Peptides against a protein of PDB entry 2AUS. Designs and how they scored, part 25

Target 1, 323 residues: chain A of PDB entry 2AUS
Amino acid sequence: ADIKREVIVKDDKAETNPKWGFPPDKRPIELHIQYGVINLDKPPGPTSHEVVAWIKRILNLEKAGHGGTLDPKVSGVLPVALERATRVVQALLPAGKEYVALMHLHGDVPEDKIRAVMKEFEGEIIQRPPLRSAVKRRLRTRKVYYIEILEIDGRDVLFRVGVEAGTYIRSLIHHIGLALGVGAHMAELRRTRSGPFKEDETLVTLHDLVDYYHFWKEDGIEEYIRKAIQPMEKAVEHLPKIWIKDSAVAAVAHGANLTVPGIVKLNAGIKKGDLVAIMTLKDELVALGKAMMSTQEMIERSKGIAVDVEKVFMPRDWYPKLW

## One batch from the design tools (peptide; made by RFdiffusion4, then SolubleMPNN)

Design b1_p10_4_s3 (from b1_p10_4, 3 letters changed)
Fold by OpenDDE base, seed 4:
Structure b1_p10_4_s3 (fold): chain B 323 residues (1-323), chain A 10 residues (1-10)
Amino acid sequence: as target 1 above (323 residues)
Amino acid sequence: SAAEAAMLAR
């Protein structure tokens, strides 16, 4: 998620009409909710699906979805995409995750050995998906991006871990325990990050949502509920972006593929097959799609399909049809 | 490594 992507400008003269669209910061509250994502602090106990169902009830929503399952016992960052934004969760499923985990060792181990062995689990690890996962139980590699030991208190090891999507921290801790020779189990787990969503001022509880919805509906105070809901564009911050001309927006919003002439600027390092976010010049999410060209091909070519548009988010009428 | 051995033992 922290990959700073260079922005390559293809058309430096491209302007955007301020009257068209609804920039993420300028949506009326109802529209903001329709295109919103909640950075929910999921409590321990409920399933991620139960929590989504509660949010739908609290906020009187028809549709919502979450950016990656947390186990019932796991708390913390659960992005919940609302209404028209619901399908933006597809951008979050493959995103990196961070956790704070409490590992309990089943024996005494010198701190130096704990630190040394845990460092060996940075990088590529081998895991078998648990029985409860919809994933085939084949051995697979996953990346551990970093392990930061926060505290060692005898047999209790508190650590932060950044991982590739679908890394099982419970399995990691079990393997660490085996490598230490004493065994270990996961005592506690909190997700502190899911792609662009982290523990910050945007993190809200279910209780906060109840109160904030009440303040809006009963007291006419929209500020709290507005702050509690992030624009859907937040959910794609970690993706490579392609910014398009105003004249291309309506076509893409109708489900047309993005062609090379529509590109104003783009991130470096897009590869063919990458999931990309198609943005307006006002940083509005138009669509998600599959890159059909590399960044270099999108620069060098004058014509062709740059992005196969898979999922449109923007309404067809936010920008005029200019074709 | 002890890590590799532990991961392969499952």
Scores: peptide ipSAE 0.208, ipTM 0.886, DockQ to the pose 0.029
Fold by OpenDDE base, seed 3:
Structure b1_p10_4_s3 (fold): chain B 323 residues (1-323), chain A 10 residues (1-10)
Amino acid sequence: as target 1 above (323 residues)
Amino acid sequence: SAAEAAMLAR
């Protein structure tokens, strides 16, 4: 479930200069691409790295990165961050994921028992990462946020599952099969969500990208490629946000830590150590950083480091130095 | 639970 975060206003009189920055909706096409994220429908077959390499070739890019590996056989939502936005993938790696999975049971099980046992896998589960994972093969807990059974056809169980990042659906299905007493395997898997990226009108194929890039480069039609690329700010929608004064933007864009006086508004529920997005009043991503204070501390304090700035995205020249 | 037993079996 998307946790709706309350917005607490600290400075209700703070205004923003409309001449400064480049709001996500107002970027020239080249700049939009430089700060873009593609909601790619990854085909089955290629690795996520191969697909990223193809996008780089198709769009003539120097850099790109993906928001979390899909296995070769797995299709669906693969966020691909472009160029200057490449580093925004770090916001997507810890984000929740949703999948539609087809589980094949190795024996007959009454539907009521399937439903009952699958419901026991909602909440905390124990997993060991697969051998192919870069993650240490230690037992670890993960959250299953929900399991929605879509269809049961004899031994075939189609279900939607929302999971914490780094939950292995193949392992989940294996454990469900063991719990059912008959065994099971993952027949099919599609990722339907990766944080803020989902199956919607923004989902595009590699073929769409070829065509849309062609329309732009050969026909001068930018509309399609513009729609096919989301602003990098999309990749941080699921993060707690801190909105800053225009006077603080250039400092943060130079890599200065965000201090409490720079805060205009912020999400409720920020804890010390949280990954936060530092935003302008025009909803432009300035930087990602680690919260050094809670929301409450950022409200109550008049001074101090609110955010340790880890990664700047905004160019240094979009906002003037006001110091 | 059958789920817990299944998850701990590995």
Scores: peptide ipSAE 0.214, ipTM 0.888, DockQ to the pose 0.029
Fold by OpenDDE base, seed 5:
Structure b1_p10_4_s3 (fold): chain B 323 residues (1-323), chain A 10 residues (1-10)
Amino acid sequence: as target 1 above (323 residues)
Amino acid sequence: SAAEAAMLAR
């Protein structure tokens, strides 16, 4: 998620009408909730689906979805997309994850050997999906971006790990234990990051949500519930972006593909087939789509389909039809 | 590596 993407400007004269749309910071509270994502601190015990069902009950919502399953016993960062934002979870599922894990070794190992062997698990690893996953039990590669050992206390190893989506930390710890020759198991696991969502001031509990909803509904105080819900645009911060002209917004909001003339600016490094976020000049999410061109092709070409629009989020009436 | 051997070991 921390990859700074260069922004290439294609049309430096493109302006946006301040009267059109609802920028993420200017949504009325009801609209903010309809296009919201909660950075939930999932408690240990319940499933991610049970927690989503509780949020729906607490906030009186028709639909919600989570940005990637946490096991029942695992706590921490669970992005929960609300109502009209529910489908934005498709951007979060492939996002990198960070965890803090406690590994318990089944024998005594010198600290220098622990550090050396754990460093060998940085980079590309081979995993087999667990029996409980709906995923075919084929060997697959995954990336470990980093392993940071926080503490070693005898047989207990506390570490931070950044991983590609669908890396199984329990399996990683099992393999580390085998490589150490003594065996190991996962004692504790907390997710500290899911793409753009991390442990920060936006992290809230189920209890916080109960209280904040009460303060809004009974006391008329919207501040707490407003802060507890992030705009759906937060859930796409890690994606490559394409910013479009005001004249193209309504067409894309109606499900039209983005054509090259509609592009104002875009991130560098977009490849054909990438998931991209189509944004307004006010940083509003219009749609998610598949890039049909590279960044370079979108710059050099004067015409053609730049993005195949897969999921529209923006209402059709936020921008006028200019066609 | 010990890591590769462990990952291939079930």
Scores: peptide ipSAE 0.208, ipTM 0.885, DockQ to the pose 0.030
Fold by OpenDDE base, seed 1:
Structure b1_p10_4_s3 (fold): chain B 323 residues (1-323), chain A 10 residues (1-10)
Amino acid sequence: as target 1 above (323 residues)
Amino acid sequence: SAAEAAMLAR
């Protein structure tokens, strides 16, 4: 998630009215929840859908959604987007994932051979989706960004792995076991990262959420529940961003496409077809959309549709209509 | 490679 994207300024004189909008740090607690994402530590046992249903019950929510299914037996980082933020999970589906996995080998293999063979699985790998997957069972390429062996204890190999979205760690371990000649299976799996969400101080349990909701509702203490919920803008940190004029915000919030004159600053390296986050000058998420131009085209052109707006998040009344 | 062979064997 730490792709430091260069920021290109197109309009250095653009100012923002401090009275308009609600920056993530200025949201009242109810509004913060309405535009929130929980970095949940999913316990082993329940499905990701059951956990989302529990969060809705605990926090008295109408709707929520998760940033990518974890199997029942898999623990760790499950982003859960709340209420009006629920659809921000679409930004997390294509995001890279990290796991810590325990692989059990079905025979004895020298440590040097384990290390050498596991290194061959860094880069492009070929996988077939498992039978239980809703994905069509066709061969597909996926990227393994890195494999870090943490520990080798006889036949048990503990490793960290960074992967492209929709890489199957169980299939990776099976292929490693075949390449070693002894076979292997996945004993344990934990997800340690989902895009911008990782194991950090923002990671909370279901028990934490029960306690923090109680402290708010019964004791009037908002601090804990406020810290347990991240702003929806966290869920788009890994995306390329386009920052827009205050005069363009209300139009985009009404579902209008972003035109080139509305752009104040943007990240370098946007390609046509990329998912982009449209932001205010106060780093508020207005919408997600598809880039219709590259960064270079958005700089060089004076007019045209820069972003096809696919999903609006910002309320229509946070910024005035200036048309 | 042993990795490529393992991935293609399925």
Scores: peptide ipSAE 0.199, ipTM 0.884, DockQ to the pose 0.028

Design b1_p10_4_s4 (from b1_p10_4, 3 letters changed)
Fold by OpenDDE base, seed 3:
Structure b1_p10_4_s4 (fold): chain B 323 residues (1-323), chain A 10 residues (1-10)
Amino acid sequence: as target 1 above (323 residues)
Amino acid sequence: SAAEEAMLAK
């Protein structure tokens, strides 16, 4: 998520009309909520689905969805996409995750050996999904991006771990314990990151949401609830982006595929088949789609379908029909 | 590696 993607400008003269659309920071509060994502601090105890159901009740919402299940006992970063933004969770499901985990060893191991063996689990690992997962129970590879040991206290090892989506930390700890020869189990787990959502000033509790919604509805103070909800565009920050002309926005918002002439600028390194975010020049999310061309093809070609539009987010009326 | 053996044994 932290890799800055180069931006290639295809049309340096393209301007945007400031009267069209609703930039993320300029949405009225009701519209902001309709296109919002909460960076929720999920408490330990409830399921991710129960927490989503609570948010829907607290905020009087028809729809919401979460950016990747946390187990009942696991706390921390749970992105919850609201209303019209609900489908943006599809961008978060494949996103990398970070956790802080407490591993308890079942025997004494020298600290140097703990450090050495845990370092061997950086990179590609083999896992079998647990029975409770919707994922087929086949052996599969996953990436561990990094392991940072925070503290070693006898048999207790506190560590930060960055992982590919669908890596099971419980299974990782179990394998570390086997590799150490003593066995281990996961004592505690907190998710500290889910793609672009992390532990920062945007992280809010269910209690915060109750209070902030009350301040808005009863006291007319929108500031707190506005800050507690991120724009849906936050949920696509980690995706490669394609920025389009104002004249192309309405067509894409109607579900038309993005054609090459509509592109103003784009990220480098887009491959055919990649999930991409189609953005306005005001950084508004129009749609998610599948790249039908590479970045290079989108630069070199004068015509053709650049993106197969799969999920439209932007309302059809935010930009005028210019075709 | 001990890690690979541990991951393949299950």
Scores: peptide ipSAE 0.244, ipTM 0.894, DockQ to the pose 0.029
Fold by OpenDDE base, seed 4:
Structure b1_p10_4_s4 (fold): chain B 323 residues (1-323), chain A 10 residues (1-10)
Amino acid sequence: as target 1 above (323 residues)
Amino acid sequence: SAAEEAMLAK
């Protein structure tokens, strides 16, 4: 997720009209909410769906969606996309995750052996989806990007783990316990990251949201609710981006595919089939789509469909139709 | 490896 993508400029003379659109930091509060994502600290106990339903009630919203289910007992980072941003969750579902897990060992194991065995679980692991998963119960590989042991206290092992989406930490801990020869179980789990959303100053509780909404509605204080809601553009920070001309924005906002002439700049390393974010020159999310060309093809070609537009976010009227 | 064996264990 943290791979800094090089930006290749295709049109260095492209300017943007400051009067068009609504840059993420310049949205009126109502519009900010309509295009918002909450970095929610999900409490342990409720389902992710219950939490989304509560947010909808608290903020008087018609729709919301979450950026990847946390089990009832699991706390921490749950991105909740609001209203018009609801569909941005599709960018977050496949995103890498980080967790802090407490593993309880069923026997005594020397610390050096714990460290050595846990290191063997970095990289590709084999997992079977749990019974409760809608995913077919076939063996599949997943990537463990890193395991960082934070603390070992006898039989309790606190560790940070970065994983590919749909890695089951419970199953990882079970396998670690088997490899240690004593068995283990997951005592606690917290998600500390979901793609671009992490434990930072943007993390808010359900209680915070109640208070901040009250301050806005009753006291006219927008500051807190504004800070509690991130622009939807944050939810696509981990995606490869294509920045387009002002003249192309309205067409894409109408659901037209992005053609090569509309590209101003783009990230390096886009492959055909990649999910990409189409951005304005003001870093506004226009749409998500599937790359129909590589970065290199988008540079070299003068014409053709660069992106098959799948999900439009931007309203049709934010930019003028220039065609 | 002990990890591989554990992951392949049914």
Scores: peptide ipSAE 0.242, ipTM 0.889, DockQ to the pose 0.029
Fold by OpenDDE base, seed 1:
Structure b1_p10_4_s4 (fold): chain B 323 residues (1-323), chain A 10 residues (1-10)
Amino acid sequence: as target 1 above (323 residues)
Amino acid sequence: SAAEEAMLAK
């Protein structure tokens, strides 16, 4: 998520009308909620679906969705997209995850050996999906981006791990235990990151949401509930972006594909087939789509379909039809 | 490696 992407400008003279759209920081509270994502601290015990159902009840919402299942016993970062933003969770499903895990060893192992063997699990690993997974039970590769040992206390190993989406930490710990020769199990697990969402000042509990909603509805204080809900644009910060002309926004909001003439600026390193966020010049999310060209092709070509638009988020009326 | 053997054993 912290990958700084270079921005290439195609049209340095492109202006935006300040009267059109609703920038993330200028949305009225009701509209902010309609296009919101909560960085929820999921408690241990409930399922991710139960927690989403509670948020819907607390905030009086028709729909919501989460950015990747946490098991009942697993706590921590669960992005919950609200109302019209619900489908933005599709951008978070493929995003990297970070966890803090407590591994309990079933025998005594020297600390130097623990450190050496755990380092061998950085990089590409082989996993089989657990029986409870809807994923076909075939061997598959996953990336472990890093393992940071935080503490070793006898048979208890506390570590931070950054992983590709759909890496099973329970399976990783099991394989580490086998490699150590003594066996191991996952004692505790917390998710500390899901793409752009991390443990920071935006992390809120279910209790916080109850209180903040009460302060808004009963006391007229919007500040707390406004801070507790992130704009949906937060959920796409990790994606490559394409910024479009005001004249192209309404067409894309109606589900038209983005053509090359509509592009004002774009991130470097877009490949054909990448998931991209289509943005206004005010950093509003218009749509998600599949890149049909590379960044280089989008620069060099004067015409053609740049993005196949898959999911529209922006209302059709925020920008005028200019065609 | 011990890691590779562990991952292939299950």
Scores: peptide ipSAE 0.233, ipTM 0.894, DockQ to the pose 0.029
Fold by OpenDDE base, seed 5:
Structure b1_p10_4_s4 (fold): chain B 323 residues (1-323), chain A 10 residues (1-10)
Amino acid sequence: as target 1 above (323 residues)
Amino acid sequence: SAAEEAMLAK
């Protein structure tokens, strides 16, 4: 999520009308909720689906979805996209994850050997999906971005791990235990990050949501529930972005593909086939789509389809039709 | 590596 992307400007004279749209920081509370994502601290015990169902009841919502399943016994960061933002989970499912894990070793191992062997699991690893997963049980490669040992207490190893989406920490710990020659199991697991969502001041519990919704509905205090819900644009911060002219916004909001003349600025390093976020000049999410050109092709070409629009988020009436 | 052997054994 923390990949700094250069911004290339194609049209330095492009302006935006302040009367059009609803910037993420200027949405009325009802609209903010309709286009919101909660950074939920999932408790241990319930499934991710049960927690989403509880949020829907607490906040009186028609629909919601989560940014990647946590097992019942696993706690921590579960992004929950609300109402009109529900489909933004498409951006979060493939995003990198971070966990803090407690590994229990089944024998005594010198600390130097623990550190050396765990370092060998940084990079590419081979995993077989567990029987309980909906994923086909074929061997697959996954990336471990980093392993940071936090504490070693005899047979207990506390560590932070950054991983590609769909890496199984339980399987990783099992393989570490085999490589150490003594065996190991996962004692505890917490997810500390899911793409742009992390443990920070935006992390809220189910209890917080009950209280904050009550303060809004019964006491007229919207501040707490407003802070507890992030704008849907937070859920795409890790994606490459393309910013478009005001004149192109309504067409894209109607499901038209983005053409090259509509581009004002874009991130460097977009490849053909990448998932990209189409943004207004006010940093509003219009749509997600598939890049049909590289960044370089979008700079050099004067015409053509830049993005195949897959999911529209913006309402059709926020910007005028200028075609 | 010990890691590769452990991952290939299953």
Scores: peptide ipSAE 0.238, ipTM 0.891, DockQ to the pose 0.029

Design b1_p10_5_s1 (from b1_p10_5, 4 letters changed)
Fold by OpenDDE base, seed 5:
Structure b1_p10_5_s1 (fold): chain B 323 residues (1-323), chain A 10 residues (1-10)
Amino acid sequence: as target 1 above (323 residues)
Amino acid sequence: SRIDERLARL
């Protein structure tokens, strides 16, 4: 999520009509909820599916989905996309994750050896998915972006770890224990980050959601529930973006592919096949799609399909049809 | 949690 993306302007004269759309900061509370994502602090005990079912009951919702399963015993950052935003979780599934883990060693190991061996696990690792995963049990490479040892207390090692999506921390700890020669197991695990969602002021509990919904429905105070729900655009902050003309928005909202003439500005470093967010000039999410061109091709070409539109989020009536 | 108890000591 921390990749700074340069913005290349293709049309510096493109203006937007302030009467069209609903910018993330200007949605009425009901509409904000319909296009919302909760940065949930998942408690230990329940499954991610049970937690989603509870949120649906608390907030009186028909649909919701989560941004990547946490095991029952694992706590922390679980993005929960609401109602019309439910499918934005597609952007979060491939996103990097951070955890804090407590590893327990099965024997005594000198601290210098623990530090040296754990540093060797930064980079590419080979994992086999556990039996309980929906993923085929083939050996696969995963990236460990960083390991930060926070505390070594005898046989207990507290560490922060940044990983590629679908890295198994339990398996990592098992392999570290084997490399140390004494064995190890995962004593506790918390997820501290899922793409753009982290431990910050937006992190809320299930209890917070109960209270904040009550304040809105019984007391008429919308402020708390408004702050507890992030706009769906938060869930795409880590993606490369393409900003489009007002005249192209309604076509894309109807499921038309984005063509090169509709582009106003775009991020650098888009490759063919990348997942991209199509945005209005007011930073509203129109759709997710697959890039059919690189950034360079989208700049140099005057015509052609830039993005194959996979999932529309914006309603068809927020912008006028100008085709 | 054991993690929170340890982080609070750092």
Scores: peptide ipSAE 0.319, ipTM 0.904, DockQ to the pose 0.981
Fold by OpenDDE base, seed 1:
Structure b1_p10_5_s1 (fold): chain B 323 residues (1-323), chain A 10 residues (1-10)
Amino acid sequence: as target 1 above (323 residues)
Amino acid sequence: SRIDERLARL
């Protein structure tokens, strides 16, 4: 998510009409909610599905979805996409995650040995999904991006860990305990990051949402609920982006594939098969799709399908048909 | 939480 992607400009003369669309910062509160994502601090206890059901009740919503299951006992960052934004959660499924974990060792181990062994778990690890997982129990490789030991207090090890999507921290801790020779278990777990969503000023509780909705509905104060909801564009910040001409927006919003002539600018390092966000020149999310070309092919070619459009988010009427 | 109590001491 923190990788600054270079932006390559193909058309430096491309302008955008300020009267078309609804930029994330200019959406009326009702429209902002319809295209919103909450950075929820999930409490320990409830399932991620129960929490989504509560948010739907609190905010009077027809639909919502979450950006990747947290176990009932796990707290922290749960992105919840609202209404028309509900399917943006597909962009968060492949996103890296960060956790703070409390590991309890089943024996005494010197601190130097704990630090040395935990460092060996940075990089590629082999995991088997747990029995309760909806994922097939096949052995698979996963990346541990980093392990940062925060505190060692006898047999209790507090650490931060950055991992590839679908890495099981409970399984990681079990394997660390085996490598230490004493065994270990996960005492507590908090998710501190899910792709672009982290512990920051945008993190809100279920209680905050109750209060902020009340302030809006009863007192006419929208500012709190507006700040508690992020634009859906936040949920795609970690993806490579392609920015398109105003004349291409309505076609893509109708489900047409993006062709090379529609591209104004794009991120470097797009590969064929990558999930990409198609954006307007006002940074509005039009659609998600699969790249059919690399960045280099999209620069060099004058024609062809650049993106296979998989999911449209933008309404068909925000931009005029210019074909 | 035990995590929050530990993080608040760092």
Scores: peptide ipSAE 0.321, ipTM 0.906, DockQ to the pose 0.932
Fold by OpenDDE base, seed 4:
Structure b1_p10_5_s1 (fold): chain B 323 residues (1-323), chain A 10 residues (1-10)
Amino acid sequence: as target 1 above (323 residues)
Amino acid sequence: SRIDERLARL
């Protein structure tokens, strides 16, 4: 998730008109909400869909969507994309996740053995999706990026785990318990990260949202609700980016594919088939698309389709048509 | 939560 991506400049003379667009930091509150993502602290109990429905009621929204299901009993980081940003959840679904888990062992195990066995679960693991998952129950490999043991208290093991999207922590804990020879179960689970969204000052509760919306609507105080909603651009921070000329923005916003001449700068390491974010020079999200070229091809070529535009976010009128 | 109670001790 924290891959520093090099930025390759293709056109060092490209300027942006400050009068065009709405940079993430300069959106009026209504527009900020329309292009917002809430870093919600999902409470244990409700489904992720029920929580999204509550947010829609609290904030008087027509549309919202979440950046990856948390089970009813699981708390923590649930990105909720609002209104015109709703479709940005596509960028979050494949993103890495972090959890803090409490594992309860069904027998006594020496701490050194717990540490040794849990270390063996870093890397590639084979999982079968749970019966209750919407996913076909095929064996699949998933990557465990890291396991950090935070506390061992007798039979209770508190650990942080970074995982590939769609890794089942309950299944991981079950397999750890089998490897320890005593068995184990997941006592509690909290998601602490979903791609670029983590436990930080941007994490808000449903109660916070009620209060902050009230302060805005009744008292005219926008500050709280503005801070509680992140710009949709936050939801694409983990993606490789391509920054485009002002003259290309309106065409892409109309659903035209990005061609190589429109590129000002881009991240290194883009491969053909990668999901990429098309950005303005003011770091506004124009669209998500599929890379049709590598970074190297986008540098070397003078023409051709660089990105197949799949989802437009930017309105067609934020930038002028310059064709 | 049991996680929050444990994290608060670390």
Scores: peptide ipSAE 0.343, ipTM 0.912, DockQ to the pose 0.978
Fold by OpenDDE base, seed 2:
Structure b1_p10_5_s1 (fold): chain B 323 residues (1-323), chain A 10 residues (1-10)
Amino acid sequence: as target 1 above (323 residues)
Amino acid sequence: SRIDERLARL
């Protein structure tokens, strides 16, 4: 999520009308909620779906969705996209995850051997999805980006782990235990990151949401609920972006594909087939789509479909039709 | 949690 992407400017003279759209920082509170994502601290006990249902009840919402399932016993970072932003979770599902895990070993192992074996699990691993997963139980590769051992206390190993989406930490710990020769199990697990969402000042509990909604509805104080909800644009910070002309915004908001003449600036390193965020010059999310060209092709070509638009977020009336 | 109690001691 923290990879800074270079921005290539294609049209340095392109301006935006300040009267059009609703930038993420200028949305009225009701509109901010309609286009919001909560960085929820999921408690241990409930399913991710039960927690989403509670948020819908607390905030009086018609729809919401989560940015990647946490098991009932797992706590921590669960992005919950609200109302019109609900489908932005498609940007978060493939994003990397970080966890802190407590592993319990079933025998005594020298600390040096624990450290050596756990380091061998950095990189590509082969996993089979657990029986309780909605994912087909086929063997698949997953990336472990890093393992940081925080504490070794006899048979208890506390560690931080960065992983590719859909890596099963319970299965990783089982394989580490087999490699150590004594066996192991996952005693506790917390998710500390889900793409651009981390443990920071934006992390809120279900109790915080109850209180903050009450302060807004009963006391007229919107500040707390406004801070507790992130703009949907936060959920696409980790994606490559394409910024478009004001004249192209209404067409894309109507579900038209983005053509090359509509591009003002774009991130370097876009490949054909990548998920990309289409943005206004005010950093408003218009749509998610599939890149049909590389960054280089979008620079060199004068025409053609740059992005196949898969999901529109922006209302059709925020920008005028200019065609 | 056992994780929070351990992280608070590091």
Scores: peptide ipSAE 0.341, ipTM 0.913, DockQ to the pose 0.986

